# Designs tried in a protein design run: peptides against a protein of PDB entry 1Y0J. Part 24

Target 1, 39 residues: chain A of PDB entry 1Y0J
Amino acid sequence: EARECVNCGATATPLWRRDRTGHYLCNACGLYHKMNGQN

## One batch from the design tools (peptide; made by RFdiffusion4, then SolubleMPNN)

Design b2_p15_5_s1 (from b2_p15_5, 4 letters changed)
Fold by OpenDDE base, seed 2:
Structure b2_p15_5_s1 (fold): chain B 39 residues (1-39), chain A 15 residues (1-15)
Amino acid sequence: as target 1 above (39 residues)
Amino acid sequence: EEKKREEELLEEYRK
């Protein structure tokens, strides 16, 4: 299976995260959203 | 709670 970050499209990351709606985010985008209060 | 688990995970790995 191929997974992609819904924010940046990255297909590889040290840690997959998910937003409150269950969409996958790469580690970087997940942390960015947490720091900036973005969805 | 998925949102709560997400926040905990984000806090744990935050720089």
Scores: peptide ipSAE 0.074, ipTM 0.532, DockQ to the pose 0.047
Fold by OpenDDE base, seed 1:
Structure b2_p15_5_s1 (fold): chain B 39 residues (1-39), chain A 15 residues (1-15)
Amino acid sequence: as target 1 above (39 residues)
Amino acid sequence: EEKKREEELLEEYRK
């Protein structure tokens, strides 16, 4: 299915993550959010 | 619950 990171627009990632509202984040952006707590 | 899943994902695949 068509999916892209809501933060950076990446369409492929080794691991899809989600934010608290259910939006998809690529692995990198998801990890960034966890480490920094913000975009 | 979402935070728990996030933690699991971090452990499974860390950048």
Scores: peptide ipSAE 0.067, ipTM 0.524, DockQ to the pose 0.044
Fold by OpenDDE base, seed 5:
Structure b2_p15_5_s1 (fold): chain B 39 residues (1-39), chain A 15 residues (1-15)
Amino acid sequence: as target 1 above (39 residues)
Amino acid sequence: EEKKREEELLEEYRK
């Protein structure tokens, strides 16, 4: 599989997350969105 | 829902 974070473009992460619309986010960006509610 | 699941993951991986 070839997946990339829709926010930063990273292709590797300890944990893949998803935003409310189902797009994949790396762990860091997923946590950032949750903590700040924005990009 | 998904928000609840997200919070559970956040608690586990939050630094």
Scores: peptide ipSAE 0.062, ipTM 0.506, DockQ to the pose 0.041
Fold by OpenDDE base, seed 4:
Order: structure tokens, then C-alpha cells, then sequence
Structure b2_p15_5_s1 (fold): chain B 39 residues (1-39), chain A 15 residues (1-15)
């Protein structure tokens, strides 16, 4: 098992982030979600 | 607190 970004499926990133419900997001997707008000 | 930390990370890594 490997950690995956719930948005794009990436398994590697310089910085793991999390959405409001605790799901993991890669750095790029995490920033995108925050800037656009997405979960 | 989580929101605060998230905002700080955004400021540091946002391009």
C-alpha cells in the first residue's frame, strides 16, 4: 500500500497536504483546492 | 488551528 493524492492519484510529492475531511492531497492539488474553495 | 496552519503553508508554497 502507498499513499495517494485523492485528487490526482499521485504517490509522490514534496509536501503532503490534507483536505478538510483529512484525505491526503499532493502539494499541487492541496494548494489548488484551497485557492478555489474545493474540498 | 488546522485552517491557520493550512494558510501558512499556502503562503510559503504558493506560486
Amino acid sequence: as target 1 above (39 residues)
Amino acid sequence: EEKKREEELLEEYRK
Scores: peptide ipSAE 0.057, ipTM 0.497, DockQ to the pose 0.041

Design b2_p15_5_s2 (from b2_p15_5, 6 letters changed)
Fold by OpenDDE base, seed 5:
Structure b2_p15_5_s2 (fold): chain B 39 residues (1-39), chain A 15 residues (1-15)
Amino acid sequence: as target 1 above (39 residues)
Amino acid sequence: EEEERYRRLLEEYRK
């Protein structure tokens, strides 16, 4: 199995994040959600 | 500035 960002599909990132529902996000997409009040 | 940094990160990591 391989982890994948639920937003962009990236499989590699310097830091894995999770949204409030528990889905995995790469660092970049996690920051996007944070900036939009969804981190 | 933060929005630009985010954009740069997407260019590297987003598919």
Scores: peptide ipSAE 0.067, ipTM 0.544, DockQ to the pose 0.036
Fold by OpenDDE base, seed 3:
Structure b2_p15_5_s2 (fold): chain B 39 residues (1-39), chain A 15 residues (1-15)
Amino acid sequence: as target 1 above (39 residues)
Amino acid sequence: EEEERYRRLLEEYRK
């Protein structure tokens, strides 16, 4: 089994993040949502 | 604008 970002589908990232509901996000998507006040 | 920021972040941090 391979983890993947729920936002962009990436399977590898320098740092896995999680949104407020526990879904996994790659570093880039996690930062994007944080910048827009969504995480 | 948000889409552009998103793409820039993906290029810098996504593997």
Scores: peptide ipSAE 0.075, ipTM 0.561, DockQ to the pose 0.040
Fold by OpenDDE base, seed 2:
Structure b2_p15_5_s2 (fold): chain B 39 residues (1-39), chain A 15 residues (1-15)
Amino acid sequence: as target 1 above (39 residues)
Amino acid sequence: EEEERYRRLLEEYRK
């Protein structure tokens, strides 16, 4: 595959997350978005 | 503030 974090472009992460609409986020970006709602 | 928080998260993730 060719999965990428939609926020930072990372292609590898210890834990893939997804936003409420299904876009993939790396662990770090997912945590940031969670802490701030989105972005 | 938000930019720095994000930077720190990425730094921890990528260390």
Scores: peptide ipSAE 0.075, ipTM 0.554, DockQ to the pose 0.038
Fold by OpenDDE base, seed 1:
Structure b2_p15_5_s2 (fold): chain B 39 residues (1-39), chain A 15 residues (1-15)
Amino acid sequence: as target 1 above (39 residues)
Amino acid sequence: EEEERYRRLLEEYRK
């Protein structure tokens, strides 16, 4: 099964991040939210 | 809520 970022849908990233429930986030989306405080 | 989750994940990585 392919991994996918729950925020942008990307299937590849230099760094996969996973939350407590196992949902994946790409590195870019994690950084974006930290910088802009969105959502 | 999601923003907070993302920030926590980033913080853990930076340690």
Scores: peptide ipSAE 0.116, ipTM 0.582, DockQ to the pose 0.048; fails the geometry check

Design b2_p15_5_s3 (from b2_p15_5, 6 letters changed)
Fold by OpenDDE base, seed 1:
Structure b2_p15_5_s3 (fold): chain B 39 residues (1-39), chain A 15 residues (1-15)
Amino acid sequence: as target 1 above (39 residues)
Amino acid sequence: EEEARYRELLEEYRK
């Protein structure tokens, strides 16, 4: 299966990030959550 | 916990 960001559904990103539960986030969404203390 | 619920909501939205 293809990897996708659990937040926005993106299937490609310069850098895959992961939340504390191990779910994948694209770089943008990962940064968004980090900046807003959300996830 | 809240994160899991949020992801579930997004999953439903994407259907």
Scores: peptide ipSAE 0.063, ipTM 0.521, DockQ to the pose 0.106
Fold by OpenDDE base, seed 5:
Structure b2_p15_5_s3 (fold): chain B 39 residues (1-39), chain A 15 residues (1-15)
Amino acid sequence: as target 1 above (39 residues)
Amino acid sequence: EEEARYRELLEEYRK
């Protein structure tokens, strides 16, 4: 199926990010987690 | 492992 952010479920983003375990995050959630030291 | 822990974390932080 289409890629989706594991956090918010978004299927579209300017930039796909991945956490240290390889899970995909949209740009927004990736930045959010980075700022909060999460995932 | 980490995947299970990740799921637990997402239950709390998932938007």
Scores: peptide ipSAE 0.038, ipTM 0.487, DockQ to the pose 0.124
Fold by OpenDDE base, seed 2:
Structure b2_p15_5_s3 (fold): chain B 39 residues (1-39), chain A 15 residues (1-15)
Amino acid sequence: as target 1 above (39 residues)
Amino acid sequence: EEEARYRELLEEYRK
């Protein structure tokens, strides 16, 4: 299976991150949400 | 199986 970012759909990233509820985010989206206080 | 579960999760997240 291929993992994808729950936010943008990206399937490749330098670093996979997870949100507070455990959903996978690409590095960019993870950082973006973290900086903007988004869950 | 894992793909199906992940897709469902994605769908809920994007709602």
Scores: peptide ipSAE 0.068, ipTM 0.537, DockQ to the pose 0.350
Fold by OpenDDE base, seed 3:
Structure b2_p15_5_s3 (fold): chain B 39 residues (1-39), chain A 15 residues (1-15)
Amino acid sequence: as target 1 above (39 residues)
Amino acid sequence: EEEARYRELLEEYRK
């Protein structure tokens, strides 16, 4: 089993992030969510 | 819409 970004499906990232509800996001998607406030 | 475009740009990032 491996961790995956809930947005893009990436299994590897320089930095794992999490949204306000606890879902894992890769670094890029985490920043995207923060900038736009939505998925 | 914007999400889809963003995900496509992540192809290089995921490789």
Scores: peptide ipSAE 0.053, ipTM 0.540, DockQ to the pose 0.044

Design b2_p15_5_s4 (from b2_p15_5, 5 letters changed)
Fold by OpenDDE base, seed 2:
Formats: C-alpha cells, structure tokens, sequence
Structure b2_p15_5_s4 (fold): chain B 39 residues (1-39), chain A 15 residues (1-15)
C-alpha cells in the first residue's frame, strides 16, 4: 500500500497526521496547517 | 513570515 501527503505529496514521514476530514498529511504539513488553521 | 515557518518545518521534516 502507498500513502502520500495530500498537501506536498511526501510518501514517508516520521509521523502521519490527518486533517478534520480524514485526509493524510505528513508531519511537517500537519503541523503547519495546525499552526495556521488552514490548508 | 508564514513562508518562513513553513520552510523551517519542512527542513526539520527532511532531516
């Protein structure tokens, strides 16, 4: 199975995160979105 | 500022 960040397309990350609708984000993108409150 | 924050997070992620 292959997973990728819906924001940057990364396929590997130290920690997978998910947005409010369940889409996967890499750690960096998830943290950035959390900090700024948007995609 | 936001671009800088994003860059820093990406740099840490890629280490």
Amino acid sequence: as target 1 above (39 residues)
Amino acid sequence: EEAERERKLLEEYRK
Scores: peptide ipSAE 0.058, ipTM 0.566, DockQ to the pose 0.036
Fold by OpenDDE base, seed 3:
Structure b2_p15_5_s4 (fold): chain B 39 residues (1-39), chain A 15 residues (1-15)
Amino acid sequence: as target 1 above (39 residues)
Amino acid sequence: EEAERERKLLEEYRK
């Protein structure tokens, strides 16, 4: 079993983040979502 | 600053 970013599918990241509903995002996607609200 | 830390983490991730 392996965790993956719900946005890009990445399975490795220096920092796992979570969106407002609890889904895991890699660091880059998490920051992107934060800057644009969603996506 | 939180924003500065996040920018650094993003920069490292993009390398």
Scores: peptide ipSAE 0.035, ipTM 0.497, DockQ to the pose 0.033
Fold by OpenDDE base, seed 4:
Structure b2_p15_5_s4 (fold): chain B 39 residues (1-39), chain A 15 residues (1-15)
Amino acid sequence: as target 1 above (39 residues)
Amino acid sequence: EEAERERKLLEEYRK
């Protein structure tokens, strides 16, 4: 299977990130979560 | 591997 961002469903990103529980996030969503205290 | 290393650096920078 292909990796995808658990927030927006993107399957490609310049930099994969992960949230506190280990789920993958694209770079944009990862940064957004961090800035809003969700990551 | 490299993506994870870069991620950690970016997380520290944006902290």
Scores: peptide ipSAE 0.037, ipTM 0.468, DockQ to the pose 0.047
Fold by OpenDDE base, seed 1:
Structure b2_p15_5_s4 (fold): chain B 39 residues (1-39), chain A 15 residues (1-15)
Amino acid sequence: as target 1 above (39 residues)
Amino acid sequence: EEAERERKLLEEYRK
């Protein structure tokens, strides 16, 4: 299967994260959202 | 397992 970060489009990451609506985020974008209280 | 990975990644990527 193919997966990409809905925020930056990255297709590879050390850890896939998900926002509260279930969209996939790369680790970096997921951490950004988590730390800044964003989706 | 995932929690440990997450903690390590947080250590590496958190500013």
Scores: peptide ipSAE 0.032, ipTM 0.472, DockQ to the pose 0.036

Design b2_p15_6_s1 (from b2_p15_6, 8 letters changed)
Fold by OpenDDE base, seed 4:
Structure b2_p15_6_s1 (fold): chain B 39 residues (1-39), chain A 15 residues (1-15)
Amino acid sequence: as target 1 above (39 residues)
Amino acid sequence: DEERRRALMERQLAE
């Protein structure tokens, strides 16, 4: 049960981010959510 | 896509 991005399922990223509820997002998805809101 | 997001979140909780 390795860490995965809750948005795209990626298991590797240059930087792990977290949403307001604490769920992990890869760097790309974290930035996407920040710019466009929930996906 | 929140449905996809929810599915992935549930998978995380199941692992």
Scores: peptide ipSAE 0.060, ipTM 0.558, DockQ to the pose 0.381; fails the geometry check
Fold by OpenDDE base, seed 2:
Structure b2_p15_6_s1 (fold): chain B 39 residues (1-39), chain A 15 residues (1-15)
Amino acid sequence: as target 1 above (39 residues)
Amino acid sequence: DEERRRALMERQLAE
């Protein structure tokens, strides 16, 4: 698994998330999207 | 986090 967060480039995270468009985000960046709607 | 917002937007536009 060579997954990478589309936002910050992180390759490791305690929890992978996906934004509304399907992009993979690390937990931290995913939470940003969730808390702020989108971007 | 503005920096993270901008980075994500930039990458999405580049796809």
Scores: peptide ipSAE 0.087, ipTM 0.619, DockQ to the pose 0.202
Fold by OpenDDE base, seed 1:
Structure b2_p15_6_s1 (fold): chain B 39 residues (1-39), chain A 15 residues (1-15)
Amino acid sequence: as target 1 above (39 residues)
Amino acid sequence: DEERRRALMERQLAE
């Protein structure tokens, strides 16, 4: 299966990030959650 | 936020 952001469903990103539980997030969603303290 | 992380996990499992 192709990797996808669990938040927005994107399959391509300049940098893959992971949340505290190991879910993959695209760079944009990862930064959004980090900046807004969304855990 | 644990609630948000649980929601993300549930979404991933549903797809």
Scores: peptide ipSAE 0.060, ipTM 0.544, DockQ to the pose 0.241; fails the geometry check
Fold by OpenDDE base, seed 5:
Structure b2_p15_6_s1 (fold): chain B 39 residues (1-39), chain A 15 residues (1-15)
Amino acid sequence: as target 1 above (39 residues)
Amino acid sequence: DEERRRALMERQLAE
């Protein structure tokens, strides 16, 4: 029920994202990885 | 992608 960003551990975010393998990321971490080409 | 996945999990374990 309580979701956590796998990258930073945040439990709250304006928008939950998921990476290609299905792990949940907060909006900030999702954008960070996308912008830095981390795949 | 797999490398990123490992990095994400590594950070999760560090918490």
Scores: peptide ipSAE 0.071, ipTM 0.575, DockQ to the pose 0.193; fails the geometry check

Design b2_p15_6_s2 (from b2_p15_6, 8 letters changed)
Fold by OpenDDE base, seed 5:
Structure b2_p15_6_s2 (fold): chain B 39 residues (1-39), chain A 15 residues (1-15)
Amino acid sequence: as target 1 above (39 residues)
Amino acid sequence: REEERAALMARQLAE
C-alpha cells in the first residue's frame, strides 16, 4: 500500500499535507490549494 | 468537495 495525493495521484512527496476535510495532498498540490483556493 | 477538487485541478502538473 501507498498513500496517494487525492489531486494528482503522486505517491511520493517531501511533505504530506491535508486539506480541511482530511484528504491527503502532496506538498505542491497542498500549497497551490492554500494560495489559490477560496473554498 | 468538488469545488475544492476543481480548484486543485487548475494547477498544471507535468508528471
Scores: peptide ipSAE 0.093, ipTM 0.654, DockQ to the pose 0.064
Fold by OpenDDE base, seed 1:
Structure b2_p15_6_s2 (fold): chain B 39 residues (1-39), chain A 15 residues (1-15)
Amino acid sequence: as target 1 above (39 residues)
Amino acid sequence: REEERAALMARQLAE
């Protein structure tokens, strides 16, 4: 099985992040959502 | 927020 970012679909990232409900985000998407108050 | 969760899930279907 493989994990993927729920925002962009990436399957590899230097750092996996998670939103408040537990969805996995790649580092870039996690930071994007954090910056925009969306995650 | 449920809308946020739904939006994130929906993005998985986007190309």
Scores: peptide ipSAE 0.061, ipTM 0.550, DockQ to the pose 0.187
Fold by OpenDDE base, seed 4:
Structure b2_p15_6_s2 (fold): chain B 39 residues (1-39), chain A 15 residues (1-15)
Amino acid sequence: as target 1 above (39 residues)
Amino acid sequence: REEERAALMARQLAE
């Protein structure tokens, strides 16, 4: 597989996260997304 | 889903 963060494009991260609709985010972007929730 | 993906790309990390 070639997973990629939908926000920054990173292909490697200590922990892969997923948004509410299932998109993959690197740990950093996932935490950012969680803090800055979207409607 | 497309809208959600676009929204994520619109955000910039402060780091």
Scores: peptide ipSAE 0.068, ipTM 0.595, DockQ to the pose 0.152
Fold by OpenDDE base, seed 3:
Structure b2_p15_6_s2 (fold): chain B 39 residues (1-39), chain A 15 residues (1-15)
Amino acid sequence: as target 1 above (39 residues)
Amino acid sequence: REEERAALMARQLAE
């Protein structure tokens, strides 16, 4: 198995995050989602 | 949510 950011496809990140439905996001994408609200 | 996801991808491709 290999975890992958559902947004950008990154397979490595200093911190894995998850969206409301449980999908994995890299730290960068997760922070962007968080700061820009729910769209 | 999906729009934000698309926006992130758009930025990534533009750079």
Scores: peptide ipSAE 0.087, ipTM 0.641, DockQ to the pose 0.058; fails the geometry check

Design b2_p15_6_s3 (from b2_p15_6, 7 letters changed)
Fold by OpenDDE base, seed 5:
Structure b2_p15_6_s3 (fold): chain B 39 residues (1-39), chain A 15 residues (1-15)
Amino acid sequence: as target 1 above (39 residues)
Amino acid sequence: EEERRAAIRARQLAE
């Protein structure tokens, strides 16, 4: 199975990030959530 | 879409 961003479902990204609970986020969603304090 | 995201989160927790 392929890794998926828990926010948008993307399966490819230049850089995988992780949220506070350890779930994988694509680079874009990771930055977005970090900036907005949502995840 | 929120249901889809919840399913993805659940799958990642199980992996």
Scores: peptide ipSAE 0.187, ipTM 0.689, DockQ to the pose 0.623
Fold by OpenDDE base, seed 2:
Structure b2_p15_6_s3 (fold): chain B 39 residues (1-39), chain A 15 residues (1-15)
Amino acid sequence: as target 1 above (39 residues)
Amino acid sequence: EEERRAAIRARQLAE
């Protein structure tokens, strides 16, 4: 079992986040989506 | 967004 960021594919991150539909994102991608509105 | 994804992937590999 290895969780993977649905955006960039990273398997390691200091904090796992989730998008509006529940998909897992690494901290960096999660913050990017949150601050830029998924663009 | 695709460019952002690539940049983040590159950063991960550089760690």
Scores: peptide ipSAE 0.124, ipTM 0.670, DockQ to the pose 0.054
Fold by OpenDDE base, seed 3:
Structure b2_p15_6_s3 (fold): chain B 39 residues (1-39), chain A 15 residues (1-15)
Amino acid sequence: as target 1 above (39 residues)
Amino acid sequence: EEERRAAIRARQLAE
């Protein structure tokens, strides 16, 4: 199983991030969600 | 779209 960003579904990213509940986000979405406080 | 995100979250929780 390939990891997927919970926001955009991307399966590849320079850096995997995690949201407040532990779900994986790609780097771009992780930064966006960190700044905006939403998923 | 929310349905798609929900499915991904569900898969992650099952990992």
Scores: peptide ipSAE 0.427, ipTM 0.795, DockQ to the pose 0.669
Fold by OpenDDE base, seed 1:
Structure b2_p15_6_s3 (fold): chain B 39 residues (1-39), chain A 15 residues (1-15)
Amino acid sequence: as target 1 above (39 residues)
Amino acid sequence: EEERRAAIRARQLAE
């Protein structure tokens, strides 16, 4: 099964990131999440 | 929307 970004559901990204609880985010959502503290 | 995100998180737990 394909990994999914927990925010946008994307299954492909240049870089997988993880949120504070360890769930995967695509690069874009991960950067936004880190900056704003929210998905 | 949060329900959708929760579903994705749940699928990740199943990996």
Scores: peptide ipSAE 0.506, ipTM 0.827, DockQ to the pose 0.622

Design b2_p15_6_s4 (from b2_p15_6, 9 letters changed)
Fold by OpenDDE base, seed 3:
Structure b2_p15_6_s4 (fold): chain B 39 residues (1-39), chain A 15 residues (1-15)
Amino acid sequence: as target 1 above (39 residues)
Amino acid sequence: EEERRQQLRARQLAE
């Protein structure tokens, strides 16, 4: 079981984040989501 | 969904 970012598919990141529905995002995608909204 | 695609591109450029 390897966690992966639901946006970009990355399997490694300095910090795992989650969107409002609980899906895992890498740090970069999570920050982008936070700044630009979820869609 | 287009936002999701933008996020993917942003990630690729940031790395």
Scores: peptide ipSAE 0.130, ipTM 0.724, DockQ to the pose 0.055
Fold by OpenDDE base, seed 1:
Structure b2_p15_6_s4 (fold): chain B 39 residues (1-39), chain A 15 residues (1-15)
Amino acid sequence: as target 1 above (39 residues)
Amino acid sequence: EEERRQQLRARQLAE
């Protein structure tokens, strides 16, 4: 199981983020979702 | 979005 962003599929990121329920997001997607109240 | 989270969880389990 290689970790990947659940939103964009990226397998590498400078910082792994997690949403409220623990799904992994790359840094970019995590910030986007947080700012737009998504996930 | 609960519905979206459920879809993402399902995807993670399929990996």
Scores: peptide ipSAE 0.064, ipTM 0.568, DockQ to the pose 0.278
Fold by OpenDDE base, seed 2:
Structure b2_p15_6_s4 (fold): chain B 39 residues (1-39), chain A 15 residues (1-15)
Amino acid sequence: as target 1 above (39 residues)
Amino acid sequence: EEERRQQLRARQLAE
């Protein structure tokens, strides 16, 4: 068992984020989604 | 989104 970013599959990140629907995202993908307003 | 949530739940249960 290991947490994965639902966008890129990364299993390690300086900061775990979550999208608006609760899915875990690595810091990079989380910022990408936030900055681009992507779902 | 619903499919994404289902995938997340499935992953959590499989961990």
Scores: peptide ipSAE 0.054, ipTM 0.542, DockQ to the pose 0.184
Fold by OpenDDE base, seed 5:
Structure b2_p15_6_s4 (fold): chain B 39 residues (1-39), chain A 15 residues (1-15)
Amino acid sequence: as target 1 above (39 residues)
Amino acid sequence: EEERRQQLRARQLAE
């Protein structure tokens, strides 16, 4: 199975990010969550 | 944050 962003489902991104628990986020979603500090 | 973590885990589990 291809890696996908747990937020938007994208399978391609310029930069894969990981949240504090190790789940993968695309670059855009990773930055979004980081900036908004969602619980 | 706990709610987000739970949602993320649930999504990963569903894959």
Scores: peptide ipSAE 0.070, ipTM 0.568, DockQ to the pose 0.257; fails the geometry check

Design b2_p15_7_s1
Fold by OpenDDE base, seed 3:
Structure b2_p15_7_s1 (fold): chain B 39 residues (1-39), chain A 15 residues (1-15)
Amino acid sequence: as target 1 above (39 residues)
Amino acid sequence: PPPPPPPRRPPPPPP
């Protein structure tokens, strides 16, 4: 089964990231969360 | 395994 970003639902990304609680984020959402602390 | 959780928020703004 495919992984999906818990923030936006994307199933493909150049780089999978994780948030501070361990949930998988696409690169874009992960960077957004990292830079802004939220989305 | 169970499915992933649904999206929590909208996608980030475009670059």
Scores: peptide ipSAE 0.083, ipTM 0.597, DockQ to the pose 0.483
Fold by OpenDDE base, seed 4:
Structure b2_p15_7_s1 (fold): chain B 39 residues (1-39), chain A 15 residues (1-15)
Amino acid sequence: as target 1 above (39 residues)
Amino acid sequence: PPPPPPPRRPPPPPP
């Protein structure tokens, strides 16, 4: 079992992030959410 | 019941 980005399904990332509800996001998706407020 | 959340989608393309 491996961690997955809840947005894109990536299993590897330079930095794991979390969304506002605590779900794991890869770095790219997390930054996108942060910058845009949503995906 | 409340509406479902919007679907997740791939990250934006690389620059």
Scores: peptide ipSAE 0.073, ipTM 0.567, DockQ to the pose 0.251
Fold by OpenDDE base, seed 2:
Structure b2_p15_7_s1 (fold): chain B 39 residues (1-39), chain A 15 residues (1-15)
Amino acid sequence: as target 1 above (39 residues)
Amino acid sequence: PPPPPPPRRPPPPPP
């Protein structure tokens, strides 16, 4: 039942983000993909 | 419980 980052599978993060289609991302994955034009 | 799915995209670079 734990929330997971759809990119890396992390179940804990300082800040949950969402991608452009609404999937949950950890802070690190969300920022990485946003900054690289992939999220 | 099953393992998580593989990454959809490259993870962030290491520190």
Scores: peptide ipSAE 0.080, ipTM 0.599, DockQ to the pose 0.292
Fold by OpenDDE base, seed 1:
Structure b2_p15_7_s1 (fold): chain B 39 residues (1-39), chain A 15 residues (1-15)
Amino acid sequence: as target 1 above (39 residues)
Amino acid sequence: PPPPPPPRRPPPPPP
């Protein structure tokens, strides 16, 4: 059982983040969402 | 059983 980024499918990241609804995002996707308010 | 995972989203655009 490997955790996956719901945005890009990555299974490894320096830091797991979550979106506003609690779905897991890799660090890069999470930062993108934070900066832009969306993917 | 747990709910299904959300659908995958497109990756962010390249810079």
Scores: peptide ipSAE 0.076, ipTM 0.573, DockQ to the pose 0.485

Design b2_p15_8_s1 (from b2_p15_8 with P1E S8L H10F)
Fold by OpenDDE base, seed 5:
Structure b2_p15_8_s1 (fold): chain B 39 residues (1-39), chain A 15 residues (1-15)
Amino acid sequence: as target 1 above (39 residues)
Amino acid sequence: EPPPPPPLPFTPPPP
């Protein structure tokens, strides 16, 4: 059972994030989506 | 263990 970023597939990140729908994103992808309005 | 969620539309990773 390893969590994965639904965008890039990363299994490790300094901070796990979630989008509006509840999907898990690594910190980097979460910030990218947030900055580009892609939640 | 639940199955993984469906992937989001792919966006390139930040630099």
Scores: peptide ipSAE 0.102, ipTM 0.603, DockQ to the pose 0.380
Fold by OpenDDE base, seed 1:
Structure b2_p15_8_s1 (fold): chain B 39 residues (1-39), chain A 15 residues (1-15)
Amino acid sequence: as target 1 above (39 residues)
Amino acid sequence: EPPPPPPLPFTPPPP
């Protein structure tokens, strides 16, 4: 089983991030959401 | 390991 970014579906990233409610995001999507105040 | 969450509404990657 592979972890997936819940936004873009990526299965590989330099750094797995989690949003404030625990959803896994790739580094890029996590930063994007953080910068835009999204969850 | 918790079950995966449903996908979030898609937002584009950073430019």
Scores: peptide ipSAE 0.096, ipTM 0.603, DockQ to the pose 0.451
Fold by OpenDDE base, seed 4:
Structure b2_p15_8_s1 (fold): chain B 39 residues (1-39), chain A 15 residues (1-15)
Amino acid sequence: as target 1 above (39 residues)
Amino acid sequence: EPPPPPPLPFTPPPP
């Protein structure tokens, strides 16, 4: 069972992030989420 | 290989 980014589905990333609700995001999606907020 | 970029707009999973 591999971890997946809840946004893009990536299973590998230089840095795993978590959103404010605790869901795992890849680095790119985490940064995007941080910068743009929830739509 | 770097991870793919996030889709636009950002789409969090449904609860």
Scores: peptide ipSAE 0.073, ipTM 0.590, DockQ to the pose 0.114
Fold by OpenDDE base, seed 3:
Structure b2_p15_8_s1 (fold): chain B 39 residues (1-39), chain A 15 residues (1-15)
Amino acid sequence: as target 1 above (39 residues)
Amino acid sequence: EPPPPPPLPFTPPPP
């Protein structure tokens, strides 16, 4: 069982993030969501 | 609306 970014599918990232609804995002995708509100 | 949960540091699998 490995964590996976719900946006890009990455299984490794220096920092896991979560969106407003609790879905896991890699650092890059999480920052994108934060800056743009969605993907 | 409540803020999103904080980020979590990446933890590699154990040896």
Scores: peptide ipSAE 0.046, ipTM 0.528, DockQ to the pose 0.044

